# Ledger of designs, part 29: peptides against a protein of PDB entry 5YCA

Target 1, 132 residues: chain A of PDB entry 5YCA
Amino acid sequence: RSLPAERNPLYKDDTLDHTPLIPKCRAQVIEFPDGPATFVRLKCTNPESKVPHFLMRMAKDSSISATSMFRSAFPKATQEEEDLEMRWIRDNLNPIEDKRVAGLWVPPADALALAKDYSMTPFINALLEASS

## One batch from the design tools (peptide; aimed at target 1 R41 M56 V101)

Design b2_p18_7_s4 (made by RFdiffusion4, then SolubleMPNN; from b2_p18_7, 9 letters changed)
Fold by OpenDDE base, seed 5:
Structure b2_p18_7_s4 (fold): chain B 132 residues (1-132), chain A 18 residues (1-18)
Amino acid sequence: as target 1 above (132 residues)
Amino acid sequence: SAVEEEIARANAELYSEP
């Protein structure tokens, strides 16, 4: 696969300490037809454009939105590039299908694999470690 | 449908800034 050429400068250093990001996470309860569910979100602001994106985790099983990761990491990606990556994830990782939420969601181990590819490991570690 | 509308609302809330 080929990832987009330009990456969010927020993720220039994949080795940073993740612990300061943990208290930045926020829990959100959303009402669905089958009842409420809690999500954990981390606001990630592009330091150049100042545009925020939210990384998202399902509190129950710690599934992470791969779509949110991709869009945060590659703010100038085309829809074709996103579709290509999502197909790669479907073919190579273990995505979860949840009709209640948009995007492609993956388990923690897969999220960390993607985080390495996208150079956003500290942010995913923080999101996974945050309380709900 | 009511289900689709609720899902759409939930997704909007999920992706919206608090």
Scores: peptide ipSAE 0.033, ipTM 0.665, DockQ to the pose 0.894
OpenDDE base, seeds 1, 2, 3, 4: peptide ipSAE 0.031, 0.031, 0.028, 0.030; ipTM 0.637, 0.646, 0.609, 0.634; seed 2 fails the geometry check

Design b2_p18_8 (made by RFdiffusion4)
Pose (drawn by RFdiffusion4):
Structure b2_p18_8 (pose): chain A 132 residues (1-132), chain P 18 residues (1-18)
Amino acid sequence: as target 1 above (132 residues)
Amino acid sequence: SAEEEALAEANEKLYEDS
């Protein structure tokens, strides 16, 4: 599949061990109407533009926001490119919708498949292994 | 609705520094 032409330079090496990234993750409880949910997040900063994005994980089922991954991976992605990629995820992987949180959320195996596609493997590995 | 406003606010917190 086509992907946005440019990638976040933070992701220039998909093979680095992830041990140092785990402690950078944070668990956070967020209140919703019914009620609290726990998330794990990793703040990822583009080393060139310095623009940050959060990678998100739901602690209950370890679902990963594919939307968050995409937005962190491709700085100049158009809305059309994002729409195409979310459609591809729906058609080829196993996402879930949660009424409470927007975006496409995928199980760990699907998150890792996408991480390989986006060259984000160490970061997703760290997000998945972090304490909740 | 109030429920929609609460959800919007909770969602905003996911992508902010605490």

Design b2_p18_8_s1 (made by RFdiffusion4, then SolubleMPNN; from b2_p18_8, 6 letters changed)
Fold by OpenDDE base, seed 1:
Structure b2_p18_8_s1 (fold): chain B 132 residues (1-132), chain A 18 residues (1-18)
Amino acid sequence: as target 1 above (132 residues)
Amino acid sequence: SAVEEAIAKANAKLYQDD
């Protein structure tokens, strides 16, 4: 697959210690028609554009939004590039199906695989270790 | 539908700032 050429400079170093990011995560209860669900969110701000994106984890099963990862990692990506990557994830990883939440969500192991590809490993580790 | 709108509003909260 072909990932977008330009990446968010926030993710220039994939080897950074993730522990300082853990307290930056925030738990949030979202009310859905069938009841509440808790998410853990991490605000990631592009240091150049100052545009924030939120990485997000479902507290119950630790599923992580691959869509949010991609959009944060590749701020200049086209919709076509996103669609191609999401299709790749469907074909090669193990995304979950949940009609309540938008985007494509993947289990922790798949999220870490994507994190390696997107140079986001510290941020995904922090998101996974944060309390809910 | 009302359910779809409620889901959309819920999802909007996942993407909004604190």
Scores: peptide ipSAE 0.651, ipTM 0.933, DockQ to the pose 0.929
OpenDDE base, seeds 2, 3, 4, 5: peptide ipSAE 0.650, 0.650, 0.650, 0.650; ipTM 0.933, 0.933, 0.933, 0.933

Design b2_p18_8_s2 (made by RFdiffusion4, then SolubleMPNN; from b2_p18_8, 5 letters changed)
Fold by OpenDDE base, seed 2:
Structure b2_p18_8_s2 (fold): chain B 132 residues (1-132), chain A 18 residues (1-18)
Amino acid sequence: as target 1 above (132 residues)
Amino acid sequence: SAVEEAIEEANKKLYEDE
């Protein structure tokens, strides 16, 4: 696969301590037809463009939105590039199908694998460790 | 989608105090 050439400068260092990011996470309950579900979010602001993206975790099973990760990591990616990556994830990882939510969601192990590829490990670790 | 919009609005609300 081929990832977009330009990456969010927020993720320039994949080795940073994630612990300061944990308290930056926020939990919120969203109502669905079959009942409420809690999501944990982490606001990630591109230091150059100042455009924020929100990383998303389902609190219950710790599924992470791969779509949110990709969009945050590659703010200038085309739709074609996103589609290509999402297809790769479907073919190579273990995405979870949830009819209630949009995007492609993956289990924690897959999220961490993607985080390495996208250079955003500290952020995903923080998101996974945050309380809900 | 409606869910995406709801999440987006929720995100805005969650971080309004920052």
Scores: peptide ipSAE 0.091, ipTM 0.706, DockQ to the pose 0.175
OpenDDE base, seeds 1, 3, 4, 5: peptide ipSAE 0.082, 0.081, 0.080, 0.090; ipTM 0.706, 0.705, 0.702, 0.710

Design b2_p18_8_s3 (made by RFdiffusion4, then SolubleMPNN; from b2_p18_8, 10 letters changed)
Fold by OpenDDE base, seed 1:
Structure b2_p18_8_s3 (fold): chain B 132 residues (1-132), chain A 18 residues (1-18)
Amino acid sequence: as target 1 above (132 residues)
Amino acid sequence: SAVDAQIAAANAQLYQDA
């Protein structure tokens, strides 16, 4: 697969300590047609463009939105590039099926694999460790 | 996008960093 050429400068260092990011996470109860569900989210702001994206975790099973990861990591990605990556995830990882939520969601281990690819490891570690 | 709209509009509250 081919990831987009330009990455969010927020993720320039994949090896930083994630601990300071944990308290920045927030729990959010979201209402769905079949009832409420709790998510944990982390606001990630591109330091150059100042455009924020939220990384999202389902509190119950710790599934993480791969789509939100990709969009945060690659702010100039084309729709074609996103589609290609999402297809790759479907073919190579273990995305969950949840019709309530938009985007492609993956279990923690897959999220960490993607985080390595996207240079987002501290942020995903923090998101996974945060309380709901 | 659908994902962004879902995240932003779900509970009408955008939490600030601590």
Scores: peptide ipSAE 0.052, ipTM 0.722, DockQ to the pose 0.233
OpenDDE base, seeds 2, 3, 4, 5: peptide ipSAE 0.046, 0.047, 0.040, 0.057; ipTM 0.712, 0.711, 0.679, 0.727; seeds 4, 5 fail the geometry check

Design b2_p18_8_s4 (made by RFdiffusion4, then SolubleMPNN; from b2_p18_8 with E3V E5K L7I E12A)
Fold by OpenDDE base, seed 5:
Structure b2_p18_8_s4 (fold): chain B 132 residues (1-132), chain A 18 residues (1-18)
Amino acid sequence: as target 1 above (132 residues)
Amino acid sequence: SAVEKAIAEANAKLYEDS
């Protein structure tokens, strides 16, 4: 597959210690027709553009929004590039089926695989370890 | 979706977040 050429400079170093990011995560309760569910969010700000994105995790099963990861990692990606990557994820990974949520969500192992591809490993580790 | 709405609402307060 082909990933976008330009990546968010926030993710220039995939080897950084993730632990300082853990306390920066925040829990959020969202109401759904079938009841409330808790999510964990991590605010990620592009140090050059100053544009923030939130990485998102379902607290209970630790599913992570691949869409949020992609949009944060590749701020100049086209919709076509995003669609192609999401299709690749559907074909090669194990996205969950949840009609309540928008975007494509993947289990922790898949999220970490994507994190390696996107150079986001510290951020995804922190998001996964944060309490809800 | 509810998530989209929640994110949209949260985005309006992005600069208030830690």
Scores: peptide ipSAE 0.074, ipTM 0.718, DockQ to the pose 0.177
OpenDDE base, seeds 1, 2, 3, 4: peptide ipSAE 0.097, 0.039, 0.063, 0.042; ipTM 0.737, 0.704, 0.725, 0.700; seed 1 fails the geometry check

## One batch from the design tools (peptide; aimed at target 1 K43)

Design b2_p19_3 (made by RFdiffusion4)
Pose (drawn by RFdiffusion4):
Structure b2_p19_3 (pose): chain A 132 residues (1-132), chain P 19 residues (1-19)
Amino acid sequence: as target 1 above (132 residues)
Amino acid sequence: EAEEQAEFEALMEELKNPP
């Protein structure tokens, strides 16, 4: 499948061990109407533009926001490119919708498949292994 | 830490779906 032409330089090496990234993750409790949910997040900063994005994980089922991954991976992605990629995820992987949080959320295996596609493997590895 | 927390809370607000 086509993907946005440019990638976040933070992701220029998919093979680095992830041990140092785990402590950079944070668990956070967020209140919703019914009620609290726990997330794990990792802040990822583009080393060139210095624009940050958060990678998100839901602690209950370890679902990963594919939307957060995409937005972090491709700085100049158009809305059309994002729409195309979310459609591809729906058609080829196993996402879930949560009524409470927007975006496409995928199980760990699907998140890792996408991480390989986006060259984000060490970061997703760290997000998945972090304490909740 | 405070700046990062504020960014995160803004993000969570954008992610929350209306009831």

Design b2_p19_3_s1 (made by RFdiffusion4, then SolubleMPNN; from b2_p19_3, 8 letters changed)
Fold by OpenDDE base, seed 3:
Structure b2_p19_3_s1 (fold): chain B 132 residues (1-132), chain A 19 residues (1-19)
Amino acid sequence: as target 1 above (132 residues)
Amino acid sequence: DEEEEKEFEKEMEELKRPE
């Protein structure tokens, strides 16, 4: 597969210690028609453009939004590039399509695999370790 | 924190699937 050429400069170093990011994560309850659900979120701001994106984890099963990861990692990606990557995820990982929330949600192991590809390992490690 | 909470709620509203 071919990932977008330009990546968010926030993720220039994949080897940084993730522990300082853990206290930046927050648990939040979101209301849905069938009842409330808790998410763990981490606000990630592009240091160049100042555009923020939330990385997010479902508290119940620890699934991570792959769609949010991609959008944060590749700020200038086209819709075609996103569609291509989401298709790759469907074919090569184990994503879940939640009935309540859009995007592809992947289990922790798959999230870390994507994190390596997107150079986001510290951020995903922190998101997974944070309490809900 | 309260502002970020509202930001996240807004983002989640955009991601919610219509019934």
Scores: peptide ipSAE 0.720, ipTM 0.947, DockQ to the pose 0.813
OpenDDE base, seeds 1, 2, 4, 5: peptide ipSAE 0.688, 0.307, 0.529, 0.353; ipTM 0.940, 0.835, 0.904, 0.853

Design b2_p19_3_s2 (made by RFdiffusion4, then SolubleMPNN; from b2_p19_3, 9 letters changed)
Fold by OpenDDE base, seed 3:
Structure b2_p19_3_s2 (fold): chain B 132 residues (1-132), chain A 19 residues (1-19)
Amino acid sequence: as target 1 above (132 residues)
Amino acid sequence: DEEEEEEFRKEMEELRRPP
């Protein structure tokens, strides 16, 4: 598959140590009609545009939002490019579509596979290791 | 901290599916 050409400069180096990012993660409870749910979040700011995006993990099953990963990694991606990648994820990984929150949520192993493709490995490792 | 909590709440509100 083909990914967008321009990537967030925040992810220029996939080999960095992830441990300094762990304490930057935060657990937060969000209220939904069917009850509260806890998420672990990591704020990631593009150093050039200064636009932030949150990477996020569900505390209950450790699934991670692939949609948020993609949007953070590729800030100038078109909707068509996003749709094509989400379809690839659906066809090749094991995503879950949550009833409460939009986007594709993937288990930890799939998240790490995507992280390698998007050059986000340190950030996803930190997100997975953080407490909820 | 409080500002980031609000930022995240807003982002989740945008991602929240209609009931």
Scores: peptide ipSAE 0.715, ipTM 0.946, DockQ to the pose 0.831
OpenDDE base, seeds 1, 2, 4, 5: peptide ipSAE 0.714, 0.715, 0.715, 0.714; ipTM 0.946, 0.946, 0.946, 0.946

Design b2_p19_3_s3 (made by RFdiffusion4, then SolubleMPNN; from b2_p19_3, 13 letters changed)
Fold by OpenDDE base, seed 1:
Structure b2_p19_3_s3 (fold): chain B 132 residues (1-132), chain A 19 residues (1-19)
Amino acid sequence: as target 1 above (132 residues)
Amino acid sequence: DEEEERELEEEFKRLARPA
C-alpha cells in the first residue's frame, strides 16, 4: 500500500525508549448510552506545526484508534488517503466493531503493526502500558 | 485544553463508521 508522503516529524525515530511517555498518558471516563467507558489518551504534538493530536486506547480491552494514529502520523493526508488506509486496515487487520465510537479501532497487536508502519512504536507501546 | 477535550469526546462518541 501507499502511505502519505509526509509524516509528522514527531515520529522520526521509531527506536526511542517508550517508558518516559507512559506517565504522560491520561485516563478519562466517557459516558455512553449503555454506560461509562474509560479511555487512555496520549497527547502528541507536531513539533513543527504545534498541532496536537490525541492517541486513544480503550482501557478495558486495549483497543487502539487507528484513525487517531493515522491523523497524527500524516498531518497533510487527504481524506481519500485516510479512507484508503482505513480500508486497507479493514481488509488486512482485525478491527473491532464498537457502535459507541467513531473511526477504526484495532487490537493491540494490530496497533503495533500499524505503529511500525507509521514509525510510532514508542508512542503506542506507552499508550498500551499506561494505567487506566 | 478543555474545548479540545470536549471535541475529542464528541468525535469518538459518534456512531461507529468509516473514518
Scores: peptide ipSAE 0.127, ipTM 0.744, DockQ to the pose 0.419
OpenDDE base, seeds 2, 3, 4, 5: peptide ipSAE 0.082, 0.126, 0.107, 0.101; ipTM 0.717, 0.739, 0.729, 0.724

Design b2_p19_3_s4 (made by RFdiffusion4, then SolubleMPNN; from b2_p19_3, 8 letters changed)
Fold by OpenDDE base, seed 1:
Structure b2_p19_3_s4 (fold): chain B 132 residues (1-132), chain A 19 residues (1-19)
Amino acid sequence: as target 1 above (132 residues)
Amino acid sequence: DAAEEAEFEAEMAELARPA
């Protein structure tokens, strides 16, 4: 696979301590046709463009939105690059099929694998450890 | 805050499925 060349400057250092990010996470209940579900989110603002993205976790099973990860990590990615990466995730990881939400959602282990590739490890660790 | 909550809801709306 080919990841986009330019990455969000927020993720320049994958070795940072994640614990200070834990209190920045927030839980929220979202209503869906089949009932409510709690999500945990972490607001990640690109320090250069000032554009925010929310990294998202389903509270119940800790699945993480790979879509949100990719879009946050690669602000200049083309649609083709996103599609290619999503196909790679589908073929190589264990995305969870959920009729309530679009995009690809992956279990914690896969999320951390992606986090390593995207240089987002502290942020995903914080998101996974945050209370719901 | 309220603004962040609204932003989150907006992002979730993009991921939400009608099914």
Scores: peptide ipSAE 0.165, ipTM 0.762, DockQ to the pose 0.865
OpenDDE base, seeds 2, 3, 4, 5: peptide ipSAE 0.160, 0.157, 0.158, 0.157; ipTM 0.760, 0.759, 0.764, 0.760

Design b2_p19_4 (made by RFdiffusion4)
Pose (drawn by RFdiffusion4):
Parts: sequence; C-alpha cells; structure tokens
Structure b2_p19_4 (pose): chain A 132 residues (1-132), chain P 19 residues (1-19)
Amino acid sequence: as target 1 above (132 residues)
Amino acid sequence: AAEHEEELTEANEKLYEDD
C-alpha cells in the first residue's frame, strides 16, 4: 500500500533495543462518564521539527491507537492519506472502536505489524511492555 | 446527552496533553 512519502526522523532505525524507552512511558487514569480508564502513553518528539505526538495504549486490553501511530510517523500526511490508511487498517487488520475514545485501536499483534510498516518497532515494543 | 458528549470531548483532550 502507498504511505505518506516522508517519515518522522525519530524512526530511522527499527532495530534498536527498546529497554531505554520503557521508563519514558507513563500510565495515566482518565475519567469518562462511566467512569475511569487507564492509558499508557509515550511522548515522541520529532528531532528536527521538535513537534511532539503521543503514542497511546489502553491498559485494559492493551489496544494501541493506530491513529496515534500514523500521526507520529508521517509529519506531512494529508487527511486523504490518513483516511486511506485507516480504511486499509479496517480492511486488513482487526481494529476496535471504543465509544469513549476516537481513532482506530488495534490489538498488540496488529500494532506491531503496523510498527514494522512505519519503522516504529522499538517504540511500540516499549509502549506494550510498560507498566500500566 | 450534550453534557455526556462534552465530558467525552474533555476526557479525550487530556490524552494528548502534557501533565
């Protein structure tokens, strides 16, 4: 599949061990109407533009926001490119919708498949292993 | 229903903010 032409330089090496990234993750409890949910997040900063994005994980089922991954991976992505990629995820992987949080959320195996596609493996590995 | 949607919006905003 086509992907946005440019990638976040933070992701120039998919093979680095992830041990140092785990402690950079944070667990956070967020209140919703029914009620609290726990998330794990990792703040990822583009080393060139310095623009940050959060990678998100739901602690209950370890679902990963594929939307959050895409937005971190591709700085100049158009809305059309994002729409195309979310359609591809729906058609080829196993996402879930949560009424409470927007975006496409995928199980760990699917998140890792996408991480390989986006060259984000060490970061997703760290997000998945972090304490909740 | 409007208050419920507002609470969801506010909770979602917190996911992508610094503490």

Design b2_p19_4_s1 (made by RFdiffusion4, then SolubleMPNN; from b2_p19_4, 11 letters changed)
Fold by OpenDDE base, seed 3:
Structure b2_p19_4_s1 (fold): chain B 132 residues (1-132), chain A 19 residues (1-19)
Amino acid sequence: as target 1 above (132 residues)
Amino acid sequence: DEERKKKIEEAQKKLYEDE
């Protein structure tokens, strides 16, 4: 598959130690009609554009928003490029179905696979290790 | 149904709010 050409400079080094990012994660309880659900969020700011995106983990099953990963990693991606990547994920990985959440969410192993592709490994490791 | 959907959307927006 083809990924967008330009990547968020925040992710220039996939080999960074992830441990300093763990304390930056925040757990948040969100009320849904069927009850509360806890999410872990990590604010990721593009150091050049200063535009923030939140990486998100569903605390209960550790599912991670692939859509948020993509949008953070590729700030200049077109909607068509996003759609193509989401389709690839749907066809090649194991996204979950949850009517409470928007976008495409994947289990931890798939998130880490995407993290390698997007050069986001430290950030996803931190997100997965953070307490909820 | 529609009200439930709206409430879910409102809840989801909180995932993108800053601290």
Scores: peptide ipSAE 0.483, ipTM 0.898, DockQ to the pose 0.912
OpenDDE base, seeds 1, 2, 4, 5: peptide ipSAE 0.479, 0.482, 0.481, 0.479; ipTM 0.898, 0.898, 0.898, 0.898

Design b2_p19_4_s2 (made by RFdiffusion4, then SolubleMPNN; from b2_p19_4, 10 letters changed)
Fold by OpenDDE base, seed 3:
Structure b2_p19_4_s2 (fold): chain B 132 residues (1-132), chain A 19 residues (1-19)
Amino acid sequence: as target 1 above (132 residues)
Amino acid sequence: DEEVKKQIEEAQKKLYEDD
């Protein structure tokens, strides 16, 4: 597969200590028709463009939004590039089906695999360790 | 069900919008 050429400068170093990011995560309870669900969110701001994206974890099963990871990592990606990556995820990883949420969500192990590809490992580790 | 769909969409706004 071909990932977009330009990556968010926030993710220039994949080896940073993740622990300082843990307290930046926030838990949020959202009401759905079938009941409440808790999500953990981490605000990630592109230091160049100042545009924020939220990385997101579903508290119950620790599923993480792969779509949000991609959009944060590749700010200049085309819709075609996103579609191609989402197809790759469907074909090679284990995304879940949940009508409550948009985009593709994947289990923790898959999220960490994507994090390595996107140079986001510290941020995903923090998101996974944060309290809900 | 359109009513359920609308409620999900409203819930999703809270998930994707900034604080």
Scores: peptide ipSAE 0.435, ipTM 0.879, DockQ to the pose 0.864
OpenDDE base, seeds 1, 2, 4, 5: peptide ipSAE 0.432, 0.431, 0.430, 0.425; ipTM 0.878, 0.878, 0.878, 0.876

Design b2_p19_4_s3 (made by RFdiffusion4, then SolubleMPNN; from b2_p19_4, 10 letters changed)
Fold by OpenDDE base, seed 5:
Structure b2_p19_4_s3 (fold): chain B 132 residues (1-132), chain A 19 residues (1-19)
Amino acid sequence: as target 1 above (132 residues)
Amino acid sequence: SAAVEAQIAEAQAKLYQDD
């Protein structure tokens, strides 16, 4: 696979302590046709563009949106690059396809594997440790 | 504001699903 060349400068250092990010996470109840579901979110603002993205975790099973991770990490990625990465995830990891939401959601271990690839380990660790 | 951020988060959680 080939990841996009430009990465969100927010993720320049994958070794930073994640604990200060834990209190920044928030729980949110979202309504779906089949009922409400609780998510945990972490606001991640690109320091250059000032555009925020929210990393998302399902409270019930701790699945994390790989799509949100990719879009946050690679703000200038093309649709083709995203499609290629999502295909790689399908072929190499254990994604969950939830009919209520688009994109790929991955279990915690897979999320951390992607976090390493995207240089956003502190953010995913914080998201996983936050309470719902 | 909190309301705006909640709306953005909801949209991203649904990944802009049409339905």
Scores: peptide ipSAE 0.315, ipTM 0.808, DockQ to the pose 0.073
OpenDDE base, seeds 1, 2, 3, 4: peptide ipSAE 0.172, 0.147, 0.295, 0.153; ipTM 0.765, 0.747, 0.801, 0.747; seed 4 fails the geometry check

Design b2_p19_4_s4 (made by RFdiffusion4, then SolubleMPNN; from b2_p19_4, 8 letters changed)
Fold by OpenDDE base, seed 5:
Structure b2_p19_4_s4 (fold): chain B 132 residues (1-132), chain A 19 residues (1-19)
Amino acid sequence: as target 1 above (132 residues)
Amino acid sequence: EEEVEEQIEEAQRKLYEDD
């Protein structure tokens, strides 16, 4: 597959220690029609454009929003590029279906696989280890 | 608390941006 050409400079180094990012994560309980659910989020700001995106995790099963990852990693991607990547994820990984939330969500192992592709490993490790 | 709520709302909004 082909990923977008321009990547968020925040993710220039995939080898950095993730532990300093853990305390930057935040948790929030959200009420849904079928009951409450806790989410963990990490604010990721493009150091050049100053545009923020939030990486999202469902606290209970550690599902990660692949959509949030893609949009943070590739801020200039077209909708067509996003659609193609989401289709690739559906065809090659193990996304979950949750009617309550937008975007495509994947289990931790798949999120870490995507993190390698998007150069986001420290950020996803931190998001997965953060308290909820 | 309100700040956290706003951040979650913004995060969710971004997931629907291209819909």
Scores: peptide ipSAE 0.033, ipTM 0.650, DockQ to the pose 0.076
OpenDDE base, seeds 1, 2, 3, 4: peptide ipSAE 0.035, 0.032, 0.032, 0.032; ipTM 0.648, 0.649, 0.653, 0.651; seeds 1, 2 fail the geometry check

Design b2_p19_5 (made by RFdiffusion4)
Pose (drawn by RFdiffusion4):
Structure b2_p19_5 (pose): chain A 132 residues (1-132), chain P 19 residues (1-19)
Amino acid sequence: as target 1 above (132 residues)
Amino acid sequence: SEEEEFLAYFKEEFAPEML
């Protein structure tokens, strides 16, 4: 499939061990109407533009926001490119919708498949292994 | 703080109906 032409330089090496990234993750409890949910997040900063994005994990089922991965991976992605990619995820992977939180959320295996596509493997590995 | 940034970011991008 086509993907946005440019990638976040933070992701120039898919093979680095992820041990140092785990402690950078944070668990956070967020209140919703019914009620609290726990998330794990990792802040990822583009080393060139310095623009940050958060990678997001729901602690209950370890679902990963594919939307968060995509937005961190492709700085100049158009809305059309994002729409195309979310459609591809729906058609080829196994996402879930949570009434409470927007975006496409995928299980760990699907998150890792996308991480390879986006060259984000060490970061998703760290997010998945971090304490909740 | 990073936490405050995340909470603002999270509410804007993913959970506008959070408490």

Design b2_p19_5_s1 (made by RFdiffusion4, then SolubleMPNN; from b2_p19_5, 6 letters changed)
Fold by OpenDDE base, seed 2:
Structure b2_p19_5_s1 (fold): chain B 132 residues (1-132), chain A 19 residues (1-19)
Amino acid sequence: as target 1 above (132 residues)
Amino acid sequence: SEDDEFLAYFKEKYAPNAL
């Protein structure tokens, strides 16, 4: 598959220690019509554009928003590029589609696989390790 | 707050039905 050409410079080094990112994660209870759900989030600000994206984990099953990962990693990606990657994820990983939340959400192992592809490993490790 | 920021972000982009 082809990933977008420009990657968020926040993710320039995939080898960084993830532990300093853990305390930056926050758990937040979100109310839905059918009840509450807890999400763990990590605010990731592009150091050049200053545009923030949140990486997100469902606390209950540790599913991580692959869509949020992609959008954070590739802030200049076209919708076509995103659609292509989401199709790849559907075909090659194990995403879930939750009626409450948009995008593709993947289990931890898949998230780490994507993180490697997107050079986001420290951030996803932190997000997975953070308490909910 | 960052919680408010996230909620707004989350509702807009991922969960329009969130309260």
Scores: peptide ipSAE 0.797, ipTM 0.967, DockQ to the pose 0.941
OpenDDE base, seeds 1, 3, 4, 5: peptide ipSAE 0.796, 0.795, 0.796, 0.795; ipTM 0.967, 0.966, 0.967, 0.966

Design b2_p19_5_s2 (made by RFdiffusion4, then SolubleMPNN; from b2_p19_5, 6 letters changed)
Fold by OpenDDE base, seed 2:
Structure b2_p19_5_s2 (fold): chain B 132 residues (1-132), chain A 19 residues (1-19)
Amino acid sequence: as target 1 above (132 residues)
Amino acid sequence: SEDEEFLEWFREEYAPDML
């Protein structure tokens, strides 16, 4: 498949040690109409644009927001490019949809597969290892 | 706070119907 040409420079080195990122993750309880849910989040700021973004894991089932990963990795991606990637994820991975939270969410193994493709491995490893 | 920052971001981008 084809991915967007320009990637967030935050993810320039996929081989970095992830452990320093673990304490930067935060667990947060969010109140929804049907009750509370806990998310683990990691703030990721594009060092060039200074635009903040968050990566997210659902604490209960450890699902990671693939949509948030894509948008963080490819800040200049078109909506068409995002749609194409989300379709690829649906066809090739094991995404879930949550009625409370938009986008595609994938289990840890799939998240790590995407992380490799997006050069985000340290960040996703940290997000998965952080406490909830 | 960082929690408030996330909450605002999260509401706008991923969960518009959250409390």
Scores: peptide ipSAE 0.708, ipTM 0.934, DockQ to the pose 0.933
OpenDDE base, seeds 1, 3, 4, 5: peptide ipSAE 0.707, 0.707, 0.707, 0.708; ipTM 0.934, 0.934, 0.934, 0.934

